# Peptides against a protein of PDB entry 2AKA, part 118

Target 1, 299 residues: chain A of PDB entry 2AKA
Amino acid sequence: MEDLIPLVNRLQDAFSAIGQNADLDLPQIAVVGGQSAGKSSVLENFVGRDFLPRGSGIVTRRPLVLQLVNSTTEYAEFLHCKGKKFTDFEEVRLEIEAETDRVTGTNKGISPVPINLRVYSPHVLNLTLVDLPGMTKVPVGDQPPDIEFQIRDMLMQFVTKENCLILAVSPANSDLANSDALKIAKEVDPQGQRTIGVITKLDLMDEGTDARDVLENKLLPLRRGYIGVVNRSQKDIDGKKDITAALAAERKFFLSHPSYRHLADRMGTPYLQKVLNQQLTNHIRDTLPGLRNKLQSQL

## One batch from the design tools (peptide; made by RFdiffusion4, then SolubleMPNN)

Design b2_p19_8_s2 (from b2_p19_8, 10 letters changed)
Fold by OpenDDE base, seed 4:
Structure b2_p19_8_s2 (fold): chain B 299 residues (1-299), chain A 19 residues (1-19)
Amino acid sequence: as target 1 above (299 residues)
Amino acid sequence: SSSLEQIQELLEEIDELLS
């Protein structure tokens, strides 16, 4: 079976148009992680463009259904703005911010209503991810005091679904045992069947330390394993360092690092994208019979 | 709705894939 991801994309679009009343456990990958864990950078690295909102605090405030589609052309489209093709990814960022603010207001609140963004690019594999708000314990700005729980409740709407895979993004320069991403994943997936671990900020670890044991799946084992990535630094982002150059630097990092060189071919953003494409495809295939029955019941 | 029609079409495509 081919083109399973595009098929599910069409289902996602159709259900989004119907609204929140559509209770369908679609096979999908939800991206979870604490604030500043590097989620946005991972997603931008897939596209090779800067297009996600930046700033302090909660970057993603609505679920972003990011549909990557391999194509000969490069452009983006929003489901809420049909017919408009975005070729400037800065405009994509601005549209995400505008659409978010339209619903949430100016108080940096959150909304469970997804934004559907499709990106066509020759540099991507077919892959759909649901970017979720970063987990936080501290309200910022005019956010309500219970924002932490609002975010958690939103995340739980996705990650509790049996057909939802979880991309748990954790920074290596923090205690992984206390990773918000891994904690929530463990809560809803105690056997580690649906969770894929991503370890960011490997380049920011203290001298003499490494995440080798984690990456080798020996410390906190997940059935689907861990993949390490190296994102651009904030300085690099501010300096508009090219993502392609950053990906080359990432490759060099793994190849030259004594603790990671033996894993280098199973690390990095390109490998992560490939793995996610394959896992999502296989997951869709496995869930398709059940999905068919569920769809039939909705008609 | 047009969305329901789309779902019906998608269901048919799924049936073809599963056959």
Scores: peptide ipSAE 0.344, ipTM 0.873, DockQ to the pose 0.550
Fold by OpenDDE base, seed 5:
Structure b2_p19_8_s2 (fold): chain B 299 residues (1-299), chain A 19 residues (1-19)
Amino acid sequence: as target 1 above (299 residues)
Amino acid sequence: SSSLEQIQELLEEIDELLS
């Protein structure tokens, strides 16, 4: 059963092609978090490339189905322009922006219609994530005043599904009790069975404070636990700091930190990729009988 | 092939995996 993730990817593509009327509750991982929580950085760290839109306010304005596929070659392909291979990831970023603007307009509005992006790379594990718009309470530009609720409604379309795992991204330098990601996860997954916690910005915590209790799953327990990561700073991103170098710095951070050294082998972006690959594979296996029956009943 | 046909093919693959 080594091809389970690619199998589900093909299902996702097929359902996207027939429109949004197909509600089959596919096994997937939805990424949720507040604006500036570090979601985009985590995803870019997986790929090892800068390819996601950047800017103020809501950056992700459509669901992005990001299908990572381990391959000997490196290129990206969009479902909406299938057959075009992107080897320059800046062009990938521009295509995401253009395709988003095509549907939402220039008012920074949102749309529930997904963008399907497949990335082939020797540097990735097979992994599919659905990046969702960042939660916000403050409209920017000419966004509608109810943009917060529009985003929430969009997120709920994904995270309420039983077969949806939730990657809840929260910054460590903010009060975790007020984490938008953990709040929405708790709302739809009160027992913490479907939620994986990601703690970002551990390097930006006040001196003398740490997130050890959270990372040890003692403060806000999740069955699937928490994984800490260290992303590039905005300055580093703007300066096009190499992601590989950033990943090395991340490893060094955990190994050298008194509060995290004992957890270092279970922290960091590479470990997160591995865990997500394994959990998604297992989750697909567990849900496959039900998915089969549902598919059969709808055909 | 149509998307529906693709889904049917995928269903068959799932059946093979579950057998």
Scores: peptide ipSAE 0.345, ipTM 0.879, DockQ to the pose 0.586
Fold by OpenDDE base, seed 2:
Structure b2_p19_8_s2 (fold): chain B 299 residues (1-299), chain A 19 residues (1-19)
Amino acid sequence: as target 1 above (299 residues)
Amino acid sequence: SSSLEQIQELLEEIDELLS
């Protein structure tokens, strides 16, 4: 079973090279959420490194196919830069920014052309995620006036596919009923069959409030449920707080919180990574017969 | 193309897994 995700990774790379990504419904997990919902922080917590672009507004401007591969060594590789092994993850961040700017220019526009990044690490489970641009309502700077719709259209190219699982990232300190992630998920997955909910910023909720009902799958039920996580604060990120220390603090948060203590073993970034690995593996197994037939038709 | 050849090899691996 451990070989199924790497097998699909090789398929992704092959199809990316020939420009036919649009025709294949590959089993994958698309990450969706509003701007500043905490998507990038979740992904960085999986790797244990700071390597994604940061800033205000639209940070992710191209789909990022992030292929995590458990390995004895730690390094990253880009499909567009074959043969170069990155061991400094700051250079990985810079390469993502440079490659994004090469295609989109300096106007902070978006492009549907994916960046394919593979990360080998002893600290990850095999897992492939497609990080998508954060949904926004208002363009900033010199962004096109229809940027909201451009982002939405891009997301729809992924999340409408039957073999696409949806990782819907919503911040707890905002009205969940108005979550951009859950709204788009509900639109394309009305029965909640393909959606996994992630609730971030649980540590930033107003005093006297909690997300217990959401995390217990009682408020907006999803077949695949919800997992709460606690990311580093902006202050922690600016101060370069160690991710390992942040993961320990996350565990402590759930264990010590009266509303979440009973859920603590089913919360947090490590548990999320495990669940996603299992969900993706099972999903690949289920979709493999159909994928086989589609591949044959492409030959 | 090299990519098509890779896809064919991957298809064979899938067939083996499904057998």
Scores: peptide ipSAE 0.345, ipTM 0.877, DockQ to the pose 0.557
Fold by OpenDDE base, seed 3:
Structure b2_p19_8_s2 (fold): chain B 299 residues (1-299), chain A 19 residues (1-19)
Amino acid sequence: as target 1 above (299 residues)
Amino acid sequence: SSSLEQIQELLEEIDELLS
C-alpha cells in the first residue's frame, strides 16, 4: 500500500501536467509569510541543503510545490525536466531561478503556475509544502504597482481552499500582531483550524523579551499551535554555515533559553518536520473520501 | 493523455485504500 503523501504527490504531478492544480483542492500545506520572514530558511533546513533562490525583495515568484520524500539516496527532480536527477543543490537553485524567469520574464513578475520539485533524501520525512511568494507592500524594480495585490491574489488561490493547511511563518523580532502570515491566515481561517504557526528569528529578539506566550499558544491561539525555530543568520548563510551545525545550535538555543527550555522538545526544525508530516498525513486521510469523489467527477 | 491515465490509476489506488 502506497503512503498517503506520495499518493497525493502523484496526483499533484498529474494535475500539474494538465494545468488543473487550482481546481482540485488537494490536501496540502501552503507556506505563507512576509518577505524576510524566514520561509526559505525553514524549507532549506528540512532538506539540509541550500537550494532556494536568495536575495532582496520577492525571491519566490512562483508557487514551489516542494515534495520531500524519504529515500536511501539524495537527489532532486523537477516535474518540468523529468529524468534529470540533480545531486548538486546549487544546480537546483539555478533551475528554480531559470524556470521562474522563463515564465515570469525578467521584470521580476509573478506567476501562479507552480514549479514542482521533488527532493529525495534519507534526512527528510515525507512532506509536501507549497512555498508561496512572500507578501510585500512595496514594488521593486520593474514590478507593477499592484504587485502586493497580485501576490495576495495568488496566495488566496491556495489558502482559501478548505483542504489547504496554512503554515504561517512569522518572525519573532517583529510585532506578531502585524504579522502578514497571521493576518492572511486569520482572514481565511478565522477559527484557526487550518493554520500552523511557525515563529522564526527567536534568537534575534531584544534582550529581555521573548515569544513564550505565543509559543504556548496563549496570545494568538491556533488549534494546531505554534512551533518556534531558529534559522541560520544571514551572515551564517552567506558564510555557508552547515545546516546540520545550525540544527544543533537551534536545539541548544531552546534548551538553554530560560523562556523556552520547558518547550524545547516541542520546538525546532526536526520537531516541525515531524508535526507537519503527521498533520499532513492525517489531513490527507480525512480528506481522501471527498477527494475520491471529486476526482471521479472530473474523469 | 498520459496524465489522465495516471489520474485514473491513482483513483483506483485510492479506491483500494478506502475499501
Scores: peptide ipSAE 0.357, ipTM 0.882, DockQ to the pose 0.546

Design b2_p19_8_s3 (from b2_p19_8, 8 letters changed)
Fold by OpenDDE base, seed 3:
Structure b2_p19_8_s3 (fold): chain B 299 residues (1-299), chain A 19 residues (1-19)
Amino acid sequence: as target 1 above (299 residues)
Amino acid sequence: SENLKKIQEILEEIDKLLE
């Protein structure tokens, strides 16, 4: 069963090479959330490395197909530069930025053309995610005033697909009812069948408040439920705090918090990674017969 | 097309998995 995700990865690579990404309904997980919701931190925590572009405003400007593959070795590869193995994840970050700029130009525009990045690591489970641009209302640089709608349209190209699962990332220190991630998910998945909720910034909630009701799936119920995580602070990221230490702190947070201790075994980044691996694997299995037939008809 | 061939190979693997 663990081989299903790599199999779909090969399909993703093949379709990317053909340029037919928009017409394919591959089983995948699209990551959605507002700017600063913590999407990048979640992904980096899976890998245990800092490798995603950081900054103010819109950071992710192209879809990033992140293919995590469990391996005895640790390195990254891009589909657009075959044969080059990256062992320095800072170089991975730089390559993402360079490749993004190559296509979008200097105006910080967006492009629907994905970047395909595969990361081999002994510290990851097989997992493929499509990181999408963060939803925003404020143009930066030379972006057009309608950039919000351009981003939305791009997201819709992914999340409207029936075989697309949605990882909706929402910060706990904001009103969840106004979560951009959950709003878009509800729009395209009104029955909550394809949406997995991630709640970040639980450690930044006001004193006397908690997200227990959300995490227990009682406030805004999703069939696939919610998983809370605690990411590194921006200060910690800037200071290059060790991700392993951050994961330990995350575990401690849930165990020691009176509102979350009973949920601790079903919270945190490692658990999220496991759940996503399992859900994606099962989802691929369920969709594979239909995918086969569709592919066969196109040959 | 090389890509088409790859897709065909993957389809064959899918078929094996579905058996």
Scores: peptide ipSAE 0.343, ipTM 0.882, DockQ to the pose 0.659
Fold by OpenDDE base, seed 5:
Structure b2_p19_8_s3 (fold): chain B 299 residues (1-299), chain A 19 residues (1-19)
Amino acid sequence: as target 1 above (299 residues)
Amino acid sequence: SENLKKIQEILEEIDKLLE
């Protein structure tokens, strides 16, 4: 079977080069969630490396088109500096920060212009995600007072597209009924056809509480369901805890938890990555005929 | 123009996949 994800990656790169970013309805997965919902940790867990900016408030301030490509070698490459191979993922983080600051300045502003990052790794499945700025209601630093709406408008440029799947990341230790991710998903996908739910921070829930009903797709049903994950704590991240060890701990968490043991084989970061790969591949296959026709009409 | 040509090439590949 042909690799459909790399094919779409080539389209993404080509469109980015001509400045046609959010104007095209390419089959893709947009990652949405509130600040501190755990989006960055999920993405880093896929790669198995620390490479995303960290800090308080909004860390992702430009859309990050993250193209994961299974390869025998491990390195990263940015579209804005094509030909430079990054093997040190700390340098990848620094480049993201530098490129973000180049456009937005140091005032923590946002820009809708994407950063395109491709990561080759033997530890990843082919998968493309668009990491979007975290939703927030409170400006920090020198951010404008309407930053909430700026972020929302940016997100809407992606999630309103019919061919955009939505990875809605929500923390379990917060009221899911008030999840920013699920709210925006419901707004643009009222029937829950395009939304995949990710529930983070399951290990931080109060004793005696669990998210079983959510994970079983009984509380807020999504056609594509929910997948729970356990990310590293901020302390673990700061201490550079090994992601591989964290993934093992995640597996143990689900297997040993009374409320989640029966779901353990359909939980965790590795399963999430597999599901996303499959769903994106299938989604591309389903949308490709329409995409072809649209592209033909525009050329 | 080069990017447009790339897009055209990709379209041709898509056409082959859809045949």
Scores: peptide ipSAE 0.333, ipTM 0.879, DockQ to the pose 0.651
Fold by OpenDDE base, seed 4:
Structure b2_p19_8_s3 (fold): chain B 299 residues (1-299), chain A 19 residues (1-19)
Amino acid sequence: as target 1 above (299 residues)
Amino acid sequence: SENLKKIQEILEEIDKLLE
């Protein structure tokens, strides 16, 4: 059963065109995490391009349905801008920002209306992720005082669905027990059946500390396990360190670290991408009979 | 609608996969 992810992508596009409140529980992966947890960096590392909005506070303010498609060519397309192929990923970033602002205004508010972005690249595996706004407790700018709850409510619309897998992104340099991602995942997936843990910022942990127990799935067990990644530092980003070099550095980090070297082949962005591709594919396969029946009932 | 037609086409493809 090949091309299951593209098949679901077509469904996503079709339903998005009809309305955002379609009750169809599509198999998907929702990306959740606190602000600055490293979600955007993980996604950009998959593509190998800088294309997501940057900044402090809430960067993602609309759900971003990111459809990665392996292709011999490299370009991006938006569902809201049919016929336009983006080859400059800076323009992709600008379009996301413009489209977000068009709907939300300038007050840094959020909207539940998704942005659908498809990226064709020879450097990606077929993978669809729904990037959701980062969880926050503090309003910024002109955001409403209840922005935290608005974000939470938006996330819940996705993560409560039975066919939604949860990519929980948590920074290693913070107390994992206080991870926003893992907390919300535990709330809606108490048995840890739908949650994939991503641990970022492993390179920023205090000397003498490590996340080995977490990565070995011994501390807070998830059925689908944990994968550690090392993203570019802010210094690296400012210094325009390319993602290719960053991926090499990530590999070196795991191989050279005494606590992680034995896990190195099951860590890092490339491995994460592979795992997500496989898990999503398998998940689609498992849910396809039910999805078929649901689709039939709506026609 | 065009979208419903697309969904129908996808449904048919799903049916083939489930055979």
Scores: peptide ipSAE 0.334, ipTM 0.875, DockQ to the pose 0.613
Fold by OpenDDE base, seed 2:
Structure b2_p19_8_s3 (fold): chain B 299 residues (1-299), chain A 19 residues (1-19)
Amino acid sequence: as target 1 above (299 residues)
Amino acid sequence: SENLKKIQEILEEIDKLLE
């Protein structure tokens, strides 16, 4: 039962190759959140590399199936360019951008066609996430006026599926009651059974305020709870601040903060990665009997 | 097809895990 995530990865690849991804409700984690909520930073922190597109507005414009695989070596592979091993993660970023533009064109539109990226690293746990476009209200550039609804429809294709867990990413420096991530999660998961809350930007909250009640699961309770993280600032990202150093700073933040010190061992990016690995593994185990029957019907 | 074969192999592995 140790290699359940890689097993599902093989299924994902096989179904992607035949264009039948929508026909099978595979156990997976979909990442949802508003634009600038910090989703990309969380994913990059897992890998320990800068490899995702950056910019204003909608950065992720296609679903990114990110398959993290613990390995003795570090490299990345795309399903759309088999046989090419990427060791420079800047090239990984460029490939994502190029592949996105190839399908969406120059109008900054979106496409529901996934990009499949596998990252082998000694610094990751086995974990598969589907990064989805950030929710937005305002079209930019040549985007269609209904871009908000296009994004929403795309997200719904994933989060409505029963075997989909939802990683809802919300910034702490915004009103949590108005979190796009939590709103959509509650819409499709009203009992909070499939949703894991991530609270970013805890270091950017106004003086005298904190998210303790949220992190203690007392304000908007989820069965799977909340995990707080501290990402690099935009200035730090632009300045190429080392992710390892940022993770150390994150740990220090929680340990030194009066409101979060008692939660420090259940906060931060490393803990989040561990929790997601465990939850996904257990979820796959629970869904495996049903998945077996569905697979049989596809033969 | 190669993909069908892969799915079949995975199914067999799942069956073993469910035993």
Scores: peptide ipSAE 0.338, ipTM 0.880, DockQ to the pose 0.563

Design b2_p19_8_s4 (from b2_p19_8, 10 letters changed)
Fold by OpenDDE base, seed 2:
Structure b2_p19_8_s4 (fold): chain B 299 residues (1-299), chain A 19 residues (1-19)
Amino acid sequence: as target 1 above (299 residues)
Amino acid sequence: SSALQEIQEILAEIDELLK
């Protein structure tokens, strides 16, 4: 069943090409969270490359459909730039920025028009994620005063869909009860059937505190549970710390932490990637009959 | 269109998977 994700990828590309993306409830995972929650870092850790825009405030300003495909080769392709293979992931980052600016302008506005990026790599499992703009309350620069609501409306276009799974990314060093990701997930998925919790910044929690109860699914239970991860710090990113080294440090963190060591085999970025691959595959399988009927009715 | 043809092909593949 590992070929189900690529099959849906082909559907995504085909519908994007004809401009009918909004009418199909395709099985997908939408990534939601507040600004600086660590969403982009999680995605980069899957690929093992720095390729997403960085900065303060709203970094992701268009939906990014990230299609990870296990392959013997490593390169990226954009749907809007057909035939061009990117092997330098810095160029991938620059293309995302350029394509974002082309549509949104220089005011750091947002657009609901997705960027479709496919990454082939021997280091990834087949996985498709839709990275969405981070939720914010404060406009920056020339952003409109209602930017918070614009972002929310954009997110709702994805997360309200029945076949959309929600990857809710929350930082551990903030009040989880006030997590933007968990709030929006609870609004559209009150029974917690479609939501997967990711807890970032576990290494940045105050001394004497931990997120054990959350990670054990005891505080805010989700059917699909929670997975903790440790991303590179801003200092590590600025210092160009290798992602492979960061993943090793993440493993060490969970194994050595007294509150998390018993969960270590069900934590970390590699485990998250595996779980997401499995859940998406199963979700596609479950939705295929309905999807088939819908597609047939549109032809 | 090429995209429509692709969708039809994918639909056929789905049908085979659902057998």
Scores: peptide ipSAE 0.473, ipTM 0.926, DockQ to the pose 0.651
Fold by OpenDDE base, seed 4:
Structure b2_p19_8_s4 (fold): chain B 299 residues (1-299), chain A 19 residues (1-19)
Amino acid sequence: as target 1 above (299 residues)
Amino acid sequence: SSALQEIQEILAEIDELLK
């Protein structure tokens, strides 16, 4: 079946317009990860543009429903300002920040109210992701002391749903056994049925170490496996290194690395996009009968 | 509402897909 992702996008938009029904378990992918795990970079790499808020601490402070739509043109639209087409992705970033601040204030608080962003691009596959706030244990700025739990509670609203797939983003240069993303995924998906692992910062691992066992799904097995990616460094981001060039460097990294060369065709951002597109499409198909019944019962 | 109508339309499309 074709166009399943756009179909669910329309549902998401409609539900956002009338207020989200907590009882409806929409097939979706929730993105989870610790602070600075590289979630935003992964998403930006899909689009090939810098458009997400950056900074220290919690970057994503509201759920961001990111709807990627393959199109002949490149522009973005927000559900909260219909009819306005954004072609400058810096303006997209600013709008996310402004809309976030409008609801949360300037205290760096969080809100469960989602921002719906649709990005049309010839460089993307159809893919919808829900970017969630990064998990943290340390409040920053004027955040409430219980911000950690507020974030976790928000995440749990998504990841506990049976039809929610979990994109667990973990940095390779940290102890993966202590990955916040993998921990929360294991809590709500103990059998590893709904979790897709993304391993970032593979290029930042200590000399003589690698994440081969993880990427080969031998250390912490997930049914849906792991995909390694290499994001731009902070220096590269600050220097406005082109994402296309970064993707080429990522490919080179995997091909040239002794531990990853044999996996290179199943690694990297482009492969991740393909996998997520396919998995989401299949997941929607599998959940359609149940979704139909739930929708009917609410009408 | 327009949103409700949209949901109904989507439901109809789902029904067609499930045939």
Scores: peptide ipSAE 0.472, ipTM 0.925, DockQ to the pose 0.690
Fold by OpenDDE base, seed 5:
Structure b2_p19_8_s4 (fold): chain B 299 residues (1-299), chain A 19 residues (1-19)
Amino acid sequence: as target 1 above (299 residues)
Amino acid sequence: SSALQEIQEILAEIDELLK
């Protein structure tokens, strides 16, 4: 079976057009993590472009259905403005911000209505991710005091679905036992069957500490395992450090680190992208018969 | 085409893949 991910992308677009939103149990990967866990950086590293909103507090305030499509050309398209091709990824970022603000207002509120963004690039594998708002306990701006629960409720609409895989993003420089991403994943996937762990900020761990046990799947076992990544620092992002250079530095980090050298070929953003492509493809294949039957019954 | 028609077309493609 070929082109399964694009096939599901078409389903996502069609269902979005009829207003189904989060009620669909499509085979997909939901990205979850606390604020500043490094989710945006991981996604941008896949594309090789800066295109996601940045700032303090909640940057992702609507679900972002990010559809990566391998292509000979590089451009982006939004479902809400079909026919417009974006080649400047700064304009993509601005469009996400504008479209988010259009629905949520200026109070930094959230909305469960997805933004559908398709990125064509020669530098990506076919991969669809649903980027979800970062979990937080601290309201910002004019956010309601219960914003934490609103975010959780939104996340639950996705991660409770049986066909939803969970990309749980956790920073290594924080206590992983208290990871918001792993907590919510454990709540809805207690056996760890649908969860893929991503460990960020491995380069920011205290001297003499490492996440080897986690990455070897020995501390908090997940069936689908863990993949470590090293993202650009905020200083590097502000300084417009090239993502390609950052990916090379990431590779060097794993190869040169005594605790991670033996895992280096199963770490890093490129490997993560490959694994996610394969797992999503296989997951779609496995769920396709059930999806077909469900669709048939609803037509 | 309508979104509904698109879904039907995709369903047909799925059926073909499942043969």
Scores: peptide ipSAE 0.447, ipTM 0.919, DockQ to the pose 0.617
Fold by OpenDDE base, seed 1:
Structure b2_p19_8_s4 (fold): chain B 299 residues (1-299), chain A 19 residues (1-19)
Amino acid sequence: as target 1 above (299 residues)
Amino acid sequence: SSALQEIQEILAEIDELLK
């Protein structure tokens, strides 16, 4: 039973074509987190390219179905413009922004209609993620005053589904008890069966503090555990710091930190990607019989 | 619908995987 992720990718594309958004309970991983939690950086680190919109306020305003496919070639393609291959990832970023604006307008509103992006790369494992808008409390610009609730309602359409795994992204330099990601995950997954924790910004914690207890799954236990990562700083991103160099620095961080050295082989972006690939593959395998029956009954 | 045909093809592949 190989290539299960590509099989589900084809289903996702087909359902998107007929206007079925979050209605079908497909096995998938939804990425949730507060604004500035580091979600975009995690996804870009998987690809090794800068390709996601950046800015103040709500950056992701439509669900982004990101389909990573291991390939000998490197390029991207969108479902909404089939046949066009993108080799410049700046153009990928611009297309995401343009397609978002086309649907949402200029008021920085949100839409539940997903963007489907497939990235072929020799640097990725097969992995599909649904990047969701960052949770926020305060409207910015011309956003409606109830934007917080609109985002929450959108997220709930995905994360309430039984076959949805949740990648909860939380920054270590904030109180994890107040993590937006972990709160929403606990609301829909109170037993912690579907949630994978990602802890970002470990390098930005106050001196003398660490997240060892969290990473060891002792503070807020999740069945699927926690993985710590170190992303590029905003300065590094603006300065176009090479992601390969950043990954090396991440490895060095965990190896050299007294609190994390013993966990180093189970931390970092490469390990996270491997775990997510395995988790998604296994999850698809487990849900496939039920999915088959549901699909057949709807035809 | 082309998309519906694709879904049927995928279902056939799933059936083979489940044997």
Scores: peptide ipSAE 0.480, ipTM 0.927, DockQ to the pose 0.662

